# Peptides against a protein of PDB entry 4GXB: the designs that were tried, part 73

Target 1, 277 residues: chain A of PDB entry 4GXB
Amino acid sequence: VPTEEVSLEVLLSNGQKVLVNVLTSDQTEDVLEAVAAKLDLPDDLIGYFSLFLVREKEDGAFSFVRKLQEFELPYVSVTSLRSQEYKIVLRKSYWDSAYDDDVMENRVGLNLLYAQTVSDIERGWILVTKEQHRQLKSLQEKVSKKEFLRLAQTLRHYGYLRFDACVADFPEKDCPVVVSAGNSELSLQLRLPGQQLREGSFRVTRMRCWRVTSSVPLPSGSTSSPGRGRGEVRLELAFEYLMSKDRLQWVTITSPQAIMMSICLQSMVDELMVKKS

## One batch from the design tools (peptide; aimed at target 1 C209 V212 S214)

Design b2_p29_5_s4 (made by RFdiffusion4, then SolubleMPNN; from b2_p29_5 with R2L Q4D K9R Q10Y A11R I18V A24V)
Fold by OpenDDE base, seed 3:
Structure b2_p29_5_s4 (fold): chain B 277 residues (1-277), chain A 29 residues (1-29)
Amino acid sequence: as target 1 above (277 residues)
Amino acid sequence: SLLDELLERYRAGEPLDVTFENPVFDPDA
């Protein structure tokens, strides 16, 4: 693609549009810096955020496809898909809520975290009780962003990324699950008809490895991935988990977002590695 | 990186089979 100046739309988690003028040849970091500049986000806080490729669903929700890579050209990446459903989203890219303290010290950082958190609650990514919801609404009405975040930080699945409904072989084969990544774990939530919500928590520190695979089902074959047609590429994320002492077991998730899940795992691993250093 | 490889292969429409070893795995956890 020839180098040209273009207007690129980047969305916040709440759908707020940020228009930036960039070059088609600008890499992910360049675009991120442009977005930061547009928002008046300080340079020292840029590293707490990343750009993600998402697909906007009919209901306006975002299905995360992948994180944009360092050497990737965001303009090309999003436009090459030739669908208006694909968007670039700015989101925080760390997992430990302790880092919120650094970001919240800045007005713009605070606003970004607030907007993201509100959106995550509205989308059901963060799980709230009725009482918690009331408290959050009260704080939202008062526009008490810091207090809102402090309360939100205590909530179940705060800071998690929630994926679209998919299928796993845990606890049984072909179980419909909702996967969430956060707090150095994958959470697999299962709700069968007439049953209570069941959750499997898989800590990253107990994963020996994980594997991403793709396959094309036979024309006569069925897909285990919800919403996927026959013959479509099926993605799977498998991880080998320490279930008990000296007992490793593979868990396999079939999801179009398997790559994004892997990115999350790697990101969580990277963050843990930093903490160990 | 392995992640880069994964993404490149995905973009190319190539079959994926990538295993990531976890450096923070703790067998005594």
Scores: peptide ipSAE 0.637, ipTM 0.952, DockQ to the pose 0.807
OpenDDE base, seeds 1, 2, 4, 5: peptide ipSAE 0.633, 0.636, 0.636, 0.635; ipTM 0.952, 0.952, 0.953, 0.952

Design b2_p29_6 (made by RFdiffusion4)
Pose (drawn by RFdiffusion4):
Structure b2_p29_6 (pose): chain A 263 residues (1-190, 198-221, 229-277), chain P 29 residues (1-29)
Amino acid sequence: VPTEEVSLEVLLSNGQKVLVNVLTSDQTEDVLEAVAAKLDLPDDLIGYFSLFLVREKEDGAFSFVRKLQEFELPYVSVTSLRSQEYKIVLRKSYWDSAYDDDVMENRVGLNLLYAQTVSDIERGWILVTKEQHRQLKSLQEKVSKKEFLRLAQTLRHYGYLRFDACVADFPEKDCPVVVSAGNSELSLQLREGSFRVTRMRCWRVTSSVPLPSGGRGEVRLELAFEYLMSKDRLQWVTITSPQAIMMSICLQSMVDELMVKKS
Amino acid sequence: DAELEDLDFYKDLMNERSDELEPLMTELL
């Protein structure tokens, strides 16, 4: 891509706009640094956040497509799709909530975690009852951002990433499920199954050839993981999802974080 | 179609990383 200065909108998890001037040839880290500079996020906290490509739904929710890799050009990644429904999003990119402590030591880092947690609750990524949700919106007005986040860290599925509803062959073939990734596991809500990353020997992403539109082709995607169900018993679990690649990226990210910790 | 190109590329990339990690995950199991 010829080098040219352009304006790029990067959204926070709640949809707040962050406008940055970048080059068409800037890579992911360059764009991330420009967003951090605009927000006044310290350099030493940039590594706790990543940029994601998402599809914004009619209701404003985001369906995560992929985390942008180091070699990617974010302006090109989003513009090449030729659709205004695709957006670049900044979101925390670690899994263990112990790292929230490092981020919350800074006012901007705390503000970012607070904003995405509020959005996570509003969009049902964090699981609360109708009554609890009522209380939370109230506590939100009455408590500091820090106190609100400490409470949110104890809520069901805090720190998880939720995927569009899809199907899986667990427990039975073609079961409708909601899959979420977090806390070193995949959660399948059918009843529920919890599949620990440490019990996955491997995982595979498969795709059909592109098919005519039922001007975009369609592809059947699957993410299958080989799971140690019990001693010396491995069983494949298959999820059929247009977000199979994002699920695979989350599994890799969670495995990588476990290994960094182990080291 | 950029979307399809990306899909094929990132599918292959994730599978490659999973293959490289599989021996370690087998040892851990």

Design b2_p29_6_s1 (made by RFdiffusion4, then SolubleMPNN; from b2_p29_6, 13 letters changed)
Fold by OpenDDE base, seed 3:
Structure b2_p29_6_s1 (fold): chain B 277 residues (1-277), chain A 29 residues (1-29)
Amino acid sequence: as target 1 above (277 residues)
Amino acid sequence: DPELELLRREMEEQNARAEELEPLMDELL
């Protein structure tokens, strides 16, 4: 691609548009710096955020596809998909809420965390009780961003990334599940017919290994859902988990977001290693 | 298919990274 100056749209978690002038040859870090400059985010806080490729759903929700790589060209990556549903999103890229303290010290950082958290609550990524929801709304009406975040930090699945509904082979084969990644775990939520919501927690510290696999959908004869074109690759994330002492078991999640799940696992492990050093 | 090739590359990269972490994961078990 020839090097040209272009306008690139980057979205915040709440869908707010940030327009930046970049070169088509600018790498992910260059684009991130341009976004930071546009927002007046200080340089020392840039490392707490990353750019993600997402697919915007009809309801405006984001399905995370992957994190943009360091040597990737964001303009080329998004435009090559030739679909307006694909967007670049700025989001925080750490898992431990302790790092919020560093980001919240700056007005722009505080605003970014606040906007992300509000969006995550509205999308149901963060789980809230009725009373908690009332308290959060009161703080939002007062525009008390720090207090809002402090309350939000105590909520279930704060800082988690929620994936689209998918299928797992745990606890039974072909179980519909909602997967969320955060706090060094994968949370699998399922509701079986006539049963209460159940959650399986898979801590990364108990994962021996994981892998992403692809399969061509075998034409299962009966339910020809006609619309899945011949070329749809089924992606799976499989991990080997220590269920009990000396008992390893494979768990497989079938999801088009398997790559993003793997990225999350790696990122969580990397952060844990930094904390231990 | 260029899209399939890209997907393959991404998958292989993720798997390679995951494999590099296996020794560290074994220490955590």
Scores: peptide ipSAE 0.434, ipTM 0.896, DockQ to the pose 0.613
OpenDDE base, seeds 1, 2, 4, 5: peptide ipSAE 0.409, 0.414, 0.411, 0.411; ipTM 0.888, 0.889, 0.889, 0.889

Design b2_p29_6_s2 (made by RFdiffusion4, then SolubleMPNN; from b2_p29_6, 15 letters changed)
Fold by OpenDDE base, seed 3:
Structure b2_p29_6_s2 (fold): chain B 277 residues (1-277), chain A 29 residues (1-29)
Amino acid sequence: as target 1 above (277 residues)
Amino acid sequence: DPELERLERDMAEQNARAEALRPLMDELL
């Protein structure tokens, strides 16, 4: 692609549009810096955020496709998909809520975390009780952003990335699950018929390994997950998990977002390694 | 299929990264 100056739209988690003038040849970091500059985010806080490729659903929800990598050209990455459904989103890229303290010290950082958190609650990514919801709404009405975040930090699945409903082979084959990544785990929420909501927690520290695989279902046999055409590639994330002492078990998640799940796993492990160094 | 190629590349990259982490994961176990 010839190097040209272009206007690139980057969305915040709440759907706010940030327009930046960049070169088509600008890499992910260059675009991120441009977005930061547009928002007046300090340079020392840029590293707490990343650009993600998402698919915007009809209801306005974001399905995370992948994190944009350093070598990528965000303009090319999004435009090459030839669909207006694909967007670039700015989101925080760390998992430990302790890092919120660094980001919240800055007005722009605070606003970004606030907007993300409000959106995550509205989308049901963060799990809230009725009472907690009332408290959050009260704080939102008062525009008490710091207090809002402090309360939100105590909530279940704060800082998690929620994926679209998918299928896992745990606890049984073809179980419908909602997967969320955060707090150094994959959370698998399932509701079996006539049963209460159950959550399986898979800590990354107990994962021996993981992999992403693909398969092309044959036209005749595909129990294609609802929403995939008969000829679409099926993606799976499989991880080997230490269930108990000396007992490893493979768990497989069938999801179009398997790559994004893998990215999350890597990112969580990387963060843990940084903390141990 | 460019989309398939991209997918395969992305998978390969993720798998390579996951494999590179195996020694570290073994230390965490």
Scores: peptide ipSAE 0.509, ipTM 0.920, DockQ to the pose 0.588; fails the geometry check
OpenDDE base, seeds 1, 2, 4, 5: peptide ipSAE 0.504, 0.506, 0.506, 0.504; ipTM 0.919, 0.920, 0.920, 0.919; seeds 1, 2, 4, 5 fail the geometry check

Design b2_p29_6_s3 (made by RFdiffusion4, then SolubleMPNN; from b2_p29_6, 17 letters changed)
Fold by OpenDDE base, seed 2:
Structure b2_p29_6_s3 (fold): chain B 277 residues (1-277), chain A 29 residues (1-29)
Amino acid sequence: as target 1 above (277 residues)
Amino acid sequence: DPELELLRREMEEQNRRAEELRPQMEKEL
């Protein structure tokens, strides 16, 4: 692609648009810096955020596809998909809520965390009781962003990334689940027929390894749809988990977001390693 | 298909990174 100046739209978690003028040849960090500058986010806080490729669903929710890599050209990455449903989103890229303290010391950082948290609650990524919801709404009305965040930090799945409904082979084969990543775990929410909602927690510290695999469905004889689009590739995340003492078991999640799940696992493990060093 | 190639590359990169962490993860078990 020729190097040209272009206007690139980057969304915040709440769908707020940030327009930045960048070169088509600008890498992910260059675009991130441009977004930070546009928002008046200090340079020392840039590292707490990342750019993500997402698919905007009909309801305006974001399905996270992947984190943009450092060597990528965000303009090219998003435009090459030739679909307006794909967007670039700015989101915090750390997991430990302790880092919120660093970010919220700055007005812009505080606003970003607040907007993200409000959106995550509205989307049901953060789980709230009726009473908690009332308290949060009261704090929103008062525009008390710091207090809002402090309350939100105590909520179930604060800081988690929620994935689209998918399938796992745990606890049963072909079990419908909703996966969320956060707090150094994968949370699998499931409802079996006639049963209450259950949550399985898979801590990354009990994972021996993981992998992403792909399968191409065998053409069932009828519809010769020619173009093997992304929709025809079945992605799976498999991880080997220490279920009990000396008992490792593979768990496989079938999801179009398997890559994003792997990115989350990598990121969570990396953060834990930094803290232990 | 460029999209499939990108997907493949991303998958391979993730798997590579996961394998690099495996020795560390095994120590934590």
Scores: peptide ipSAE 0.435, ipTM 0.898, DockQ to the pose 0.693
OpenDDE base, seeds 1, 3, 4, 5: peptide ipSAE 0.433, 0.289, 0.131, 0.428; ipTM 0.898, 0.721, 0.760, 0.896; seed 4 fails the geometry check

Design b2_p29_6_s4 (made by RFdiffusion4, then SolubleMPNN; from b2_p29_6, 14 letters changed)
Fold by OpenDDE base, seed 3:
Structure b2_p29_6_s4 (fold): chain B 277 residues (1-277), chain A 29 residues (1-29)
Amino acid sequence: as target 1 above (277 residues)
Amino acid sequence: DPELEMLQREMERQNRRAEELRPLMDELL
């Protein structure tokens, strides 16, 4: 692609549009720097954020597809898909809420975390009780961003990435589940008919390995997930998990977001390694 | 299909990375 100046739209978690002028040849970091500059985010805070490729759903929700890699050209990566549903989103890219302290010290960083957190609550990514929701709304009305975040940090699945409803082979075959990644785990939530909500927690430190696989749907009349056209590749994330002493078991999640799940696993492992270092 | 190609490339990349992390994961177990 010839090097040209182009306008690129980057969305915040809340759907706010940030328009930046970049070169078609600008790599992910260059675009991220441009977004940071547009927002007046300090250079030393840029590393706490990443650009993600997402698919915007009809309801305006974002389905995270993958993190943009450092070598990628975001403009080319998004436009080459030839679909307007694909967007680039800026989001924080760390898991430990302790890093919020660094980001929150800056006005722009605070605003970004606040906007993301509000969005995550509104989307149901962060799990809140009725009373907690009332408290959060009160703080939001007062525009007390710091207090809002401090309360939010205590909530279940704060900082998690929530995936679209999918299927897993745990605890039983073909179980409908909602997967969330955060706090060095994959959380699998399921509600079987007539049963209470169950959660399976899979800590990355107990994963021996993982892999992403793809399969082409056979034309057999099996109910293709609503909305997948004929021939869409099915993705699966499989990980080998230490269930108990000397007992490894494979768990497989069937999801179009299997790649994003893998990225999350890697990212969580990387962060753990940094902390041990 | 650009979407499919993208996913395939990324899948391969993720799997390579996962394999590279295996020794580290063994140390964490």
Scores: peptide ipSAE 0.597, ipTM 0.943, DockQ to the pose 0.665
OpenDDE base, seeds 1, 2, 4, 5: peptide ipSAE 0.592, 0.596, 0.597, 0.595; ipTM 0.942, 0.943, 0.943, 0.942

Design b2_p29_7 (made by RFdiffusion4)
Pose (drawn by RFdiffusion4):
Structure b2_p29_7 (pose): chain A 263 residues (1-190, 198-221, 229-277), chain P 29 residues (1-29)
Amino acid sequence: VPTEEVSLEVLLSNGQKVLVNVLTSDQTEDVLEAVAAKLDLPDDLIGYFSLFLVREKEDGAFSFVRKLQEFELPYVSVTSLRSQEYKIVLRKSYWDSAYDDDVMENRVGLNLLYAQTVSDIERGWILVTKEQHRQLKSLQEKVSKKEFLRLAQTLRHYGYLRFDACVADFPEKDCPVVVSAGNSELSLQLREGSFRVTRMRCWRVTSSVPLPSGGRGEVRLELAFEYLMSKDRLQWVTITSPQAIMMSICLQSMVDELMVKKS
Amino acid sequence: TLDLHELSHTHYGDRTAEELQALYEKRHR
């Protein structure tokens, strides 16, 4: 892409706009640093956040497509799709909430975690009852951002990434499910199954050839993981999802974080 | 039934020490 200065909108998890001037040839890290500079996020906290390509739904929720890799050009990644529904999003990119402690030591880092946690609750990524949700919106007005986040860290599925509803062959073939990734596992809500990353020997992403539109082709995508169900018993679990690649990226990210910790 | 073709395949813990170190330094820069 010829080098040219452009304006790029990067959204926070709650949809707040962050406008940055970048080059069409800037890669993911350059764009991330420009967003961090605009937000006054310290350099030493940039590594706790990443940029994601998402599809914004009619109701404003985001369906995550992929985390942008180091070689990618974010302006090109989003513009090449030729659709205003696709957005670049900044979100924390680690899994262990112990790292929240490092981020919350800075006012901007705390503000970012607070903003995405509020949005996570509003969009049902964090699981609360109707009554609990009522209480939380109230506590939100009455407590500091820090106190609110400490409480939120104890809520069900805090720190998980939620995927669009899809199907899986667990427990039975073609079961409707909601899949979420977090805390070193995949959660399948059918009843529930919890599949630990450390019990996955491998996982595979497969795709059909592109098919005529039922002007965009369609692909059937699957993410299958080989799971150690019990001693010396491995079983494949298959999820059929247009977000199979994002799920695979989350599994890799969670495995990578476990290995960094182990080291 | 449609035929499915592998896009990727990944094993648990398949990263090198150098790659893990780069991830650590990136986060804790």

Design b2_p29_7_s1 (made by RFdiffusion4, then SolubleMPNN; from b2_p29_7, 20 letters changed)
Fold by OpenDDE base, seed 4:
Parts: C-alpha cells; sequence; structure tokens
Structure b2_p29_7_s1 (fold): chain B 277 residues (1-277), chain A 29 residues (1-29)
C-alpha cells in the first residue's frame, strides 16, 4: 500500500468517533499515539489502552475480533475487510482494576474509563441488579464520574469482555454458553433446561495450555444450523484445564471469537506475569 | 472438580439476564 495521509476513524466504547490523520504506513502504536493526542491523553497513560478490531452489530453492539498487533497497520487492517461493519475501537487494555487508579488521576483518562464503563453496563457486559442500576443512574445524573467508577468496580464482571453467545462442550456437548473474559478467568454462563442461570469459572492459572483451531465443516447435509452457510470456517478454542487434583480435561469452545478469546487468555497471563516480577 | 454455581439474576437496562438468556437459547434451537 502506498504511503499516504489518510483520515482514520477510531471509536470509543460508547461509539464516539475520533478522527485522526495518519499515514497508511503507520503502525498500531503510531495510530494509538495519534488517537491519544487527539483526545489530549497524556503519553504516560497511552500504555493503558489498545486498539481493537471489532465488528459492529446491527444493534450497535461491538463484537471484538482481535487486538491489533504492534506490527499491524490499522488503516490497512480495517479497510482490507471491505465492510463498514468493522471498526477500530479504543479500549482499556488491562485487567486489574487497580490500574484504574492511575488512569483516573487524569481528566481524560477518567472520561475514557467512565464512557467505557457506562457502555459496558448498558451492553450488559457488567452485570447489575435493579438497585445497583438505580444507584448508577443517580450518580450519572449527578455527573459523579469517580463515584460512578468506584461503584462500578464492585460490580460483577467489571472489566470483563463479554463475547457473543456460543457453544461449549462443557458441562455437556453442544451447550449454549455466554463466555466472558476477565479477572484472570473465562466465565461461562449457561442455563440448562429447567435450571437456573449458572456460571463456571475457568481460571487461567489452571489452564495447562490452550489452542485455537480452524476447520471447515464437512458438508454433512443435516447440520442445518440456519446461520452457518456451507463452507464457513469454524473456530474453536480448546484449553486443557485442571479440573481437580491430577485431573486434566479438555474444554472446547466453538466461537467465531475464538481468536479474541485466546488473545484475552494470553493478555491475562501476561499481566499476571508482570505483577509477579 | 470444577462445578457450576447458581448466579443471581442481573439486569440489562430494563431487561433481566434471564430474558437475555432465553434469547440465546432460541438462537441455538
Amino acid sequence: as target 1 above (277 residues)
Amino acid sequence: ALELYPVAEFYLGSRSQEEIEKKYKKRFK
């Protein structure tokens, strides 16, 4: 791709558009810096955020595809997909809420976290009770961003990424599940027939290994899952999990977001390693 | 062994988590 100056749109979690002028040859970090500059985010806070490739759904929700890697050219990465559904999103890129304290010290950082958190709540990524929702609304009306965040930090799945509904082979084969990544775990939420909502926690520290596989389903005529056209690539995340003492079991999640899930796993592990050093 | 635990009901806006889950089940039926 010839090196040219282009206008690139980067979205915040709430859908706010940030337009930056960059070179087509600018790498992810260059674009991130440009976005930070546009937002007046100080340089020392840039590292707390990353650029993600997402697919915007019809309802406006974001389905995370992957984190943009350092060697990537964001302009090329998003435009090569030739679909307006794909967007670049700025989001915080750490898991431990303790890092919020660093970001919140700056007005711009505070605003970014606030906007992201509001969006995550509205999208159901952060789970709230009716009473908690009322409290959050009250704080929002008062524009008490810090207090809002402090309350939000106590909420279930704060800081998690919620994936689209998918299928796992746990606890039973072909079980519909909702996977969320955060707090050094994959949370699997599911409701079996006639049962209440249940959650399983797969801690990354108990994962011996994981892998992503790509396969093309054999044209077996009968599996008319209505939404999967013939020849669609099936992505799976499989991880070997220590279920109990000396008992390893493979768990497989079938999801178009398997790559993103694996990125989250690696990211969570990396963060844990940094904290241990 | 890893076990699944009951989870309290949460809300998405005015909708319950249960309602959201029901929609997911319909997608996979």
Scores: peptide ipSAE 0.289, ipTM 0.695, DockQ to the pose 0.017
OpenDDE base, seeds 1, 2, 3, 5: peptide ipSAE 0.292, 0.018, 0.020, 0.134; ipTM 0.670, 0.425, 0.444, 0.643; seeds 1, 3 fail the geometry check

Design b2_p29_7_s3 (made by RFdiffusion4, then SolubleMPNN; from b2_p29_7, 19 letters changed)
Fold by OpenDDE base, seed 3:
Structure b2_p29_7_s3 (fold): chain B 277 residues (1-277), chain A 29 residues (1-29)
Amino acid sequence: as target 1 above (277 residues)
Amino acid sequence: SLTLHTVAEFERGSLSEEEIKKKYEKRYK
């Protein structure tokens, strides 16, 4: 791609548009710095955020595809898909809410976390009771961003990334699940027929290994994966989990977002390692 | 099917959570 100056749109979690002038040859970090500059985010806070490739659904929700890698050219990465559904989104890229304290000290950082959190609540990524929702709305009306975040930090699945509904082979084969990543775990929410909502927690520290696999369905074959057509590449995330002492079991999640899930796992592991240093 | 990548893999055998943690530390330090 020829090096040219272009206008690139980057979205915040709430859908707010940030327009930046960049070169087509600018790498992910260059674009991130441009976005930070546009927002007046200090340089020392840039590392708390990342650029993600997402697909915007019809309802305006974001389906996370992957984190943009360092070597990528964000303009090329998004435009090469030749679909207006694909967007670049700025989001915080850490898992431990303790890091919010660093980000919240800055006005711009605070605003970014606030906007993200509001959006995550509105989208149902953060689980709230009716009473909690009332409290949050009250704080939102008062524009008490810090207090809002402090309350939000106590909520279930705060800081989690929620994926689209998919299928797992646990606890039963072809079980419909909603996967969320956060707090060094994969949370699998499921409702079996006639049963209450259940949540399986898979801590990354108990995963011996994980892998992403791809397969091409046979032309005459049926796909059990929701939203998959014939001939579409099927992605799976499989991890070997320590269920009990000396008992390992494979769990497989079939999802178009398997790559993103694996990125989340790696990111959570990396963060844990940083904390130990 | 094609395995795209293995993000992490540890030695098989009788493993405890502590052993898994130790393996992570070895890989990422």
Scores: peptide ipSAE 0.044, ipTM 0.532, DockQ to the pose 0.157
OpenDDE base, seeds 1, 2, 4, 5: peptide ipSAE 0.038, 0.024, 0.043, 0.020; ipTM 0.491, 0.469, 0.535, 0.478

Design b2_p29_7_s4 (made by RFdiffusion4, then SolubleMPNN; from b2_p29_7, 19 letters changed)
Fold by OpenDDE base, seed 4:
Parts: C-alpha cells; structure tokens; sequence
Structure b2_p29_7_s4 (fold): chain B 277 residues (1-277), chain A 29 residues (1-29)
C-alpha cells in the first residue's frame, strides 16, 4: 500500500468515534499515539491501552478478532478486510484492576475507563444483579465516575472480555458455553435448559500448554448448522489443564475466536510475569 | 512450541485476517 495520509476511525468501547490522521504505513504504536493525542491522554498512560480489531454485530456488539500487533499497520489491517463490519477499538489492555488506580488519576483515563465499564455492563459482559444495576444507575445519574468504577470493580467479571457463544467439550462433549477471559482465567459459563448457570473456571497458572488448531469440517451428515457454508474453517483452542494433583486433562473450545482467546491467555500470562518481576 | 501470540508478535505485519489464519495453521499442522 502506498504511503499516504489517511483518516482512520477508531472507536471507543461505547461506540464513540475518534478520527485520527495517520499514514497508511503507521504501525500500531503510531496509531495508538495518535489516538491518545486526539483524546489528550497523557503519554505515560498510553501503555495501558491497546487497539483491537473487532467485528461489529448487528446489535452493535463487538466481537473481538485480535489485538493489533506491534508490526501491524492498523489502517491496512482493517481496510484489507473490505467489510464495514470490522472496526478498530481502543480498550484497556491490562487485566489486574489495580492498574485502574493509575489510569483513574487522569481525567481522560478516568473517562475512558468509565465509558468502557458502562458499555461492558450494558452489554452484559460484567454481571450485575438488579440491585447492583440500580446502584450503578444512581451513580451514573450523579456523574460520579470514580464511585461508579469502584463499585464496578467489585462486580463479577469486571475487566473480563466476553466472547461469542461457542462450544466446548467441558463438562461434556458439545456443550454450549460462553467464554470470558479475565483475572488470569478462562471462565466457561454453561446454561442448559431448566438448569442453573454453571461456571467452570480455568486459571492460566494451571494450564500446562495451549494450542489453536484449524480444521475443515468433514461433510458429516445433517447437523450442518444452516449458516456455516461447507468450507468454513473450524478453529479450536485446546489447553491442557491441571484438574487435580498429577491429573492433566485437555479441554477444547471450538470457536471462531480461538485465536483471540489464545492472545488473551498469553496476555494474562505476560502480565503475571511482569508482576513477579 | 511457540504460542500463537508469539507468532503473531513476530510475524504479523500488514497481513489480512486470512493470511494470519494461514500462518497459524502452518504452525500447528
């Protein structure tokens, strides 16, 4: 792609559009810096955020595709897909809520976290009771962003990234699950008809290894879900998990977001390593 | 074995999603 100045749209979690002028040859960090400058985010807070490639669903929800890597050209990465459904989103990129304290000290950082958190609650990524929702709405009406965040930090799945509904072989084969990544774990939520919500927690520290595989589904019989064309690549994330002492078991998640899940796993591991350092 | 994240970090440039996917498939085949 020729090096040209272009206008690039970057979305916040709430759908707010940030337009930045960048070069087509600008790498992820360059674009991130441009976004930060546009928002008046201080340089020392830039590292707490990343750019993500997402697919916008019909309902306006974001399906995360991947975190844009250092050597990617965000303009090229998003435009090469030739679909308006794909967007670049700015989101916090750390997992430990303790880092919120650093970000919240700045007005812009506070606003970003607030907007993200509101959006995550509205999307059901953060799990809230009716009473908690009432409290959050009250704080929102008062425009008490810090108090809102403090309450939100106590909520289930705060800081988690929620994936699209998919299938896992845990606890049984072909279980429909909703996977969320956060707090150094993968949470697998299962709700079967007539049953209570079940959650499996898989801590990254107990994962020996993980892998992503792709396969072309064999034309097996009738259960082709009508929407998957004959040739859609099936992605799987498999991880070997220490279930108990000296008992390793493979867990496999079948999801188009298997790559993103693996990125999250590595990111969580990386953060843990930084904290130990 | 290299994680997909490591591969992505080292090898991803201005690649399309399809190209990225193909690279990942090669690593785990």
Amino acid sequence: as target 1 above (277 residues)
Amino acid sequence: PLTLYEVARRELGSLSQEEIQKKYEKIYK
Scores: peptide ipSAE 0.021, ipTM 0.559, DockQ to the pose 0.039
OpenDDE base, seeds 1, 2, 3, 5: peptide ipSAE 0.018, 0.015, 0.020, 0.014; ipTM 0.571, 0.494, 0.584, 0.535; seeds 1, 2 fail the geometry check

Design b2_p29_8 (made by RFdiffusion4)
Pose (drawn by RFdiffusion4):
Structure b2_p29_8 (pose): chain A 263 residues (1-190, 198-221, 229-277), chain P 29 residues (1-29)
Amino acid sequence: VPTEEVSLEVLLSNGQKVLVNVLTSDQTEDVLEAVAAKLDLPDDLIGYFSLFLVREKEDGAFSFVRKLQEFELPYVSVTSLRSQEYKIVLRKSYWDSAYDDDVMENRVGLNLLYAQTVSDIERGWILVTKEQHRQLKSLQEKVSKKEFLRLAQTLRHYGYLRFDACVADFPEKDCPVVVSAGNSELSLQLREGSFRVTRMRCWRVTSSVPLPSGGRGEVRLELAFEYLMSKDRLQWVTITSPQAIMMSICLQSMVDELMVKKS
Amino acid sequence: PLPDLHEVSHHELDDDALEVFEEINANLP
């Protein structure tokens, strides 16, 4: 892409706009640093956040497509799709909530975690009852951002990433499920199954050839993981999802974080 | 009928992750 200065809108998890001037040839880290500079996020906290390509739904929710890799050009990644529904999003990119402690030591880092946690609750990524949700919106007005986040860290599925509803062959073939990734596991809500990353020997992403539109082709995508169900018993679990690649990226990210910790 | 599926990617555990996996399997009842 010829080098040219452009304006790029990067959204926070709640949809707040962050406008940055970047080059069409800037890579992911360059764009991330420009967003951090605009937000006054310290350099030493940039590694706790990443940029994601998402499809914004009619209701404003985001369906995550992929985390942008180091070699990618974010302006090109989003513009090449030729659709205003696709956005670049900044979000925390670690899994263990112990790292929240490092981020919350800074006012901007705390503000970012607070903003995405509020949105996570509003969009049902964090699981609360109708009554609890009522209480939370109230506590939100009455407590500091820090206190609100400490409470939110104890809520069900805090720190998880939620995927669009899809199907899986667990427990039975073609079961409708909601899949979420977090806390070193995949959660399948059918009843529920919890599949630990450390029990997955491997996982595979498969695709059909592109098919005529039922001007975009369609592809059947699957994410299958080989799971140690019990001693010396491995079983494949298959999820059929247009977000199979994002699920695979989350599994790799969670495995990578476990290994960094182990080291 | 459903269309055929072709591998997009395959991800196996590296040495350290595989060791953790084998230890979990060995310690199971």

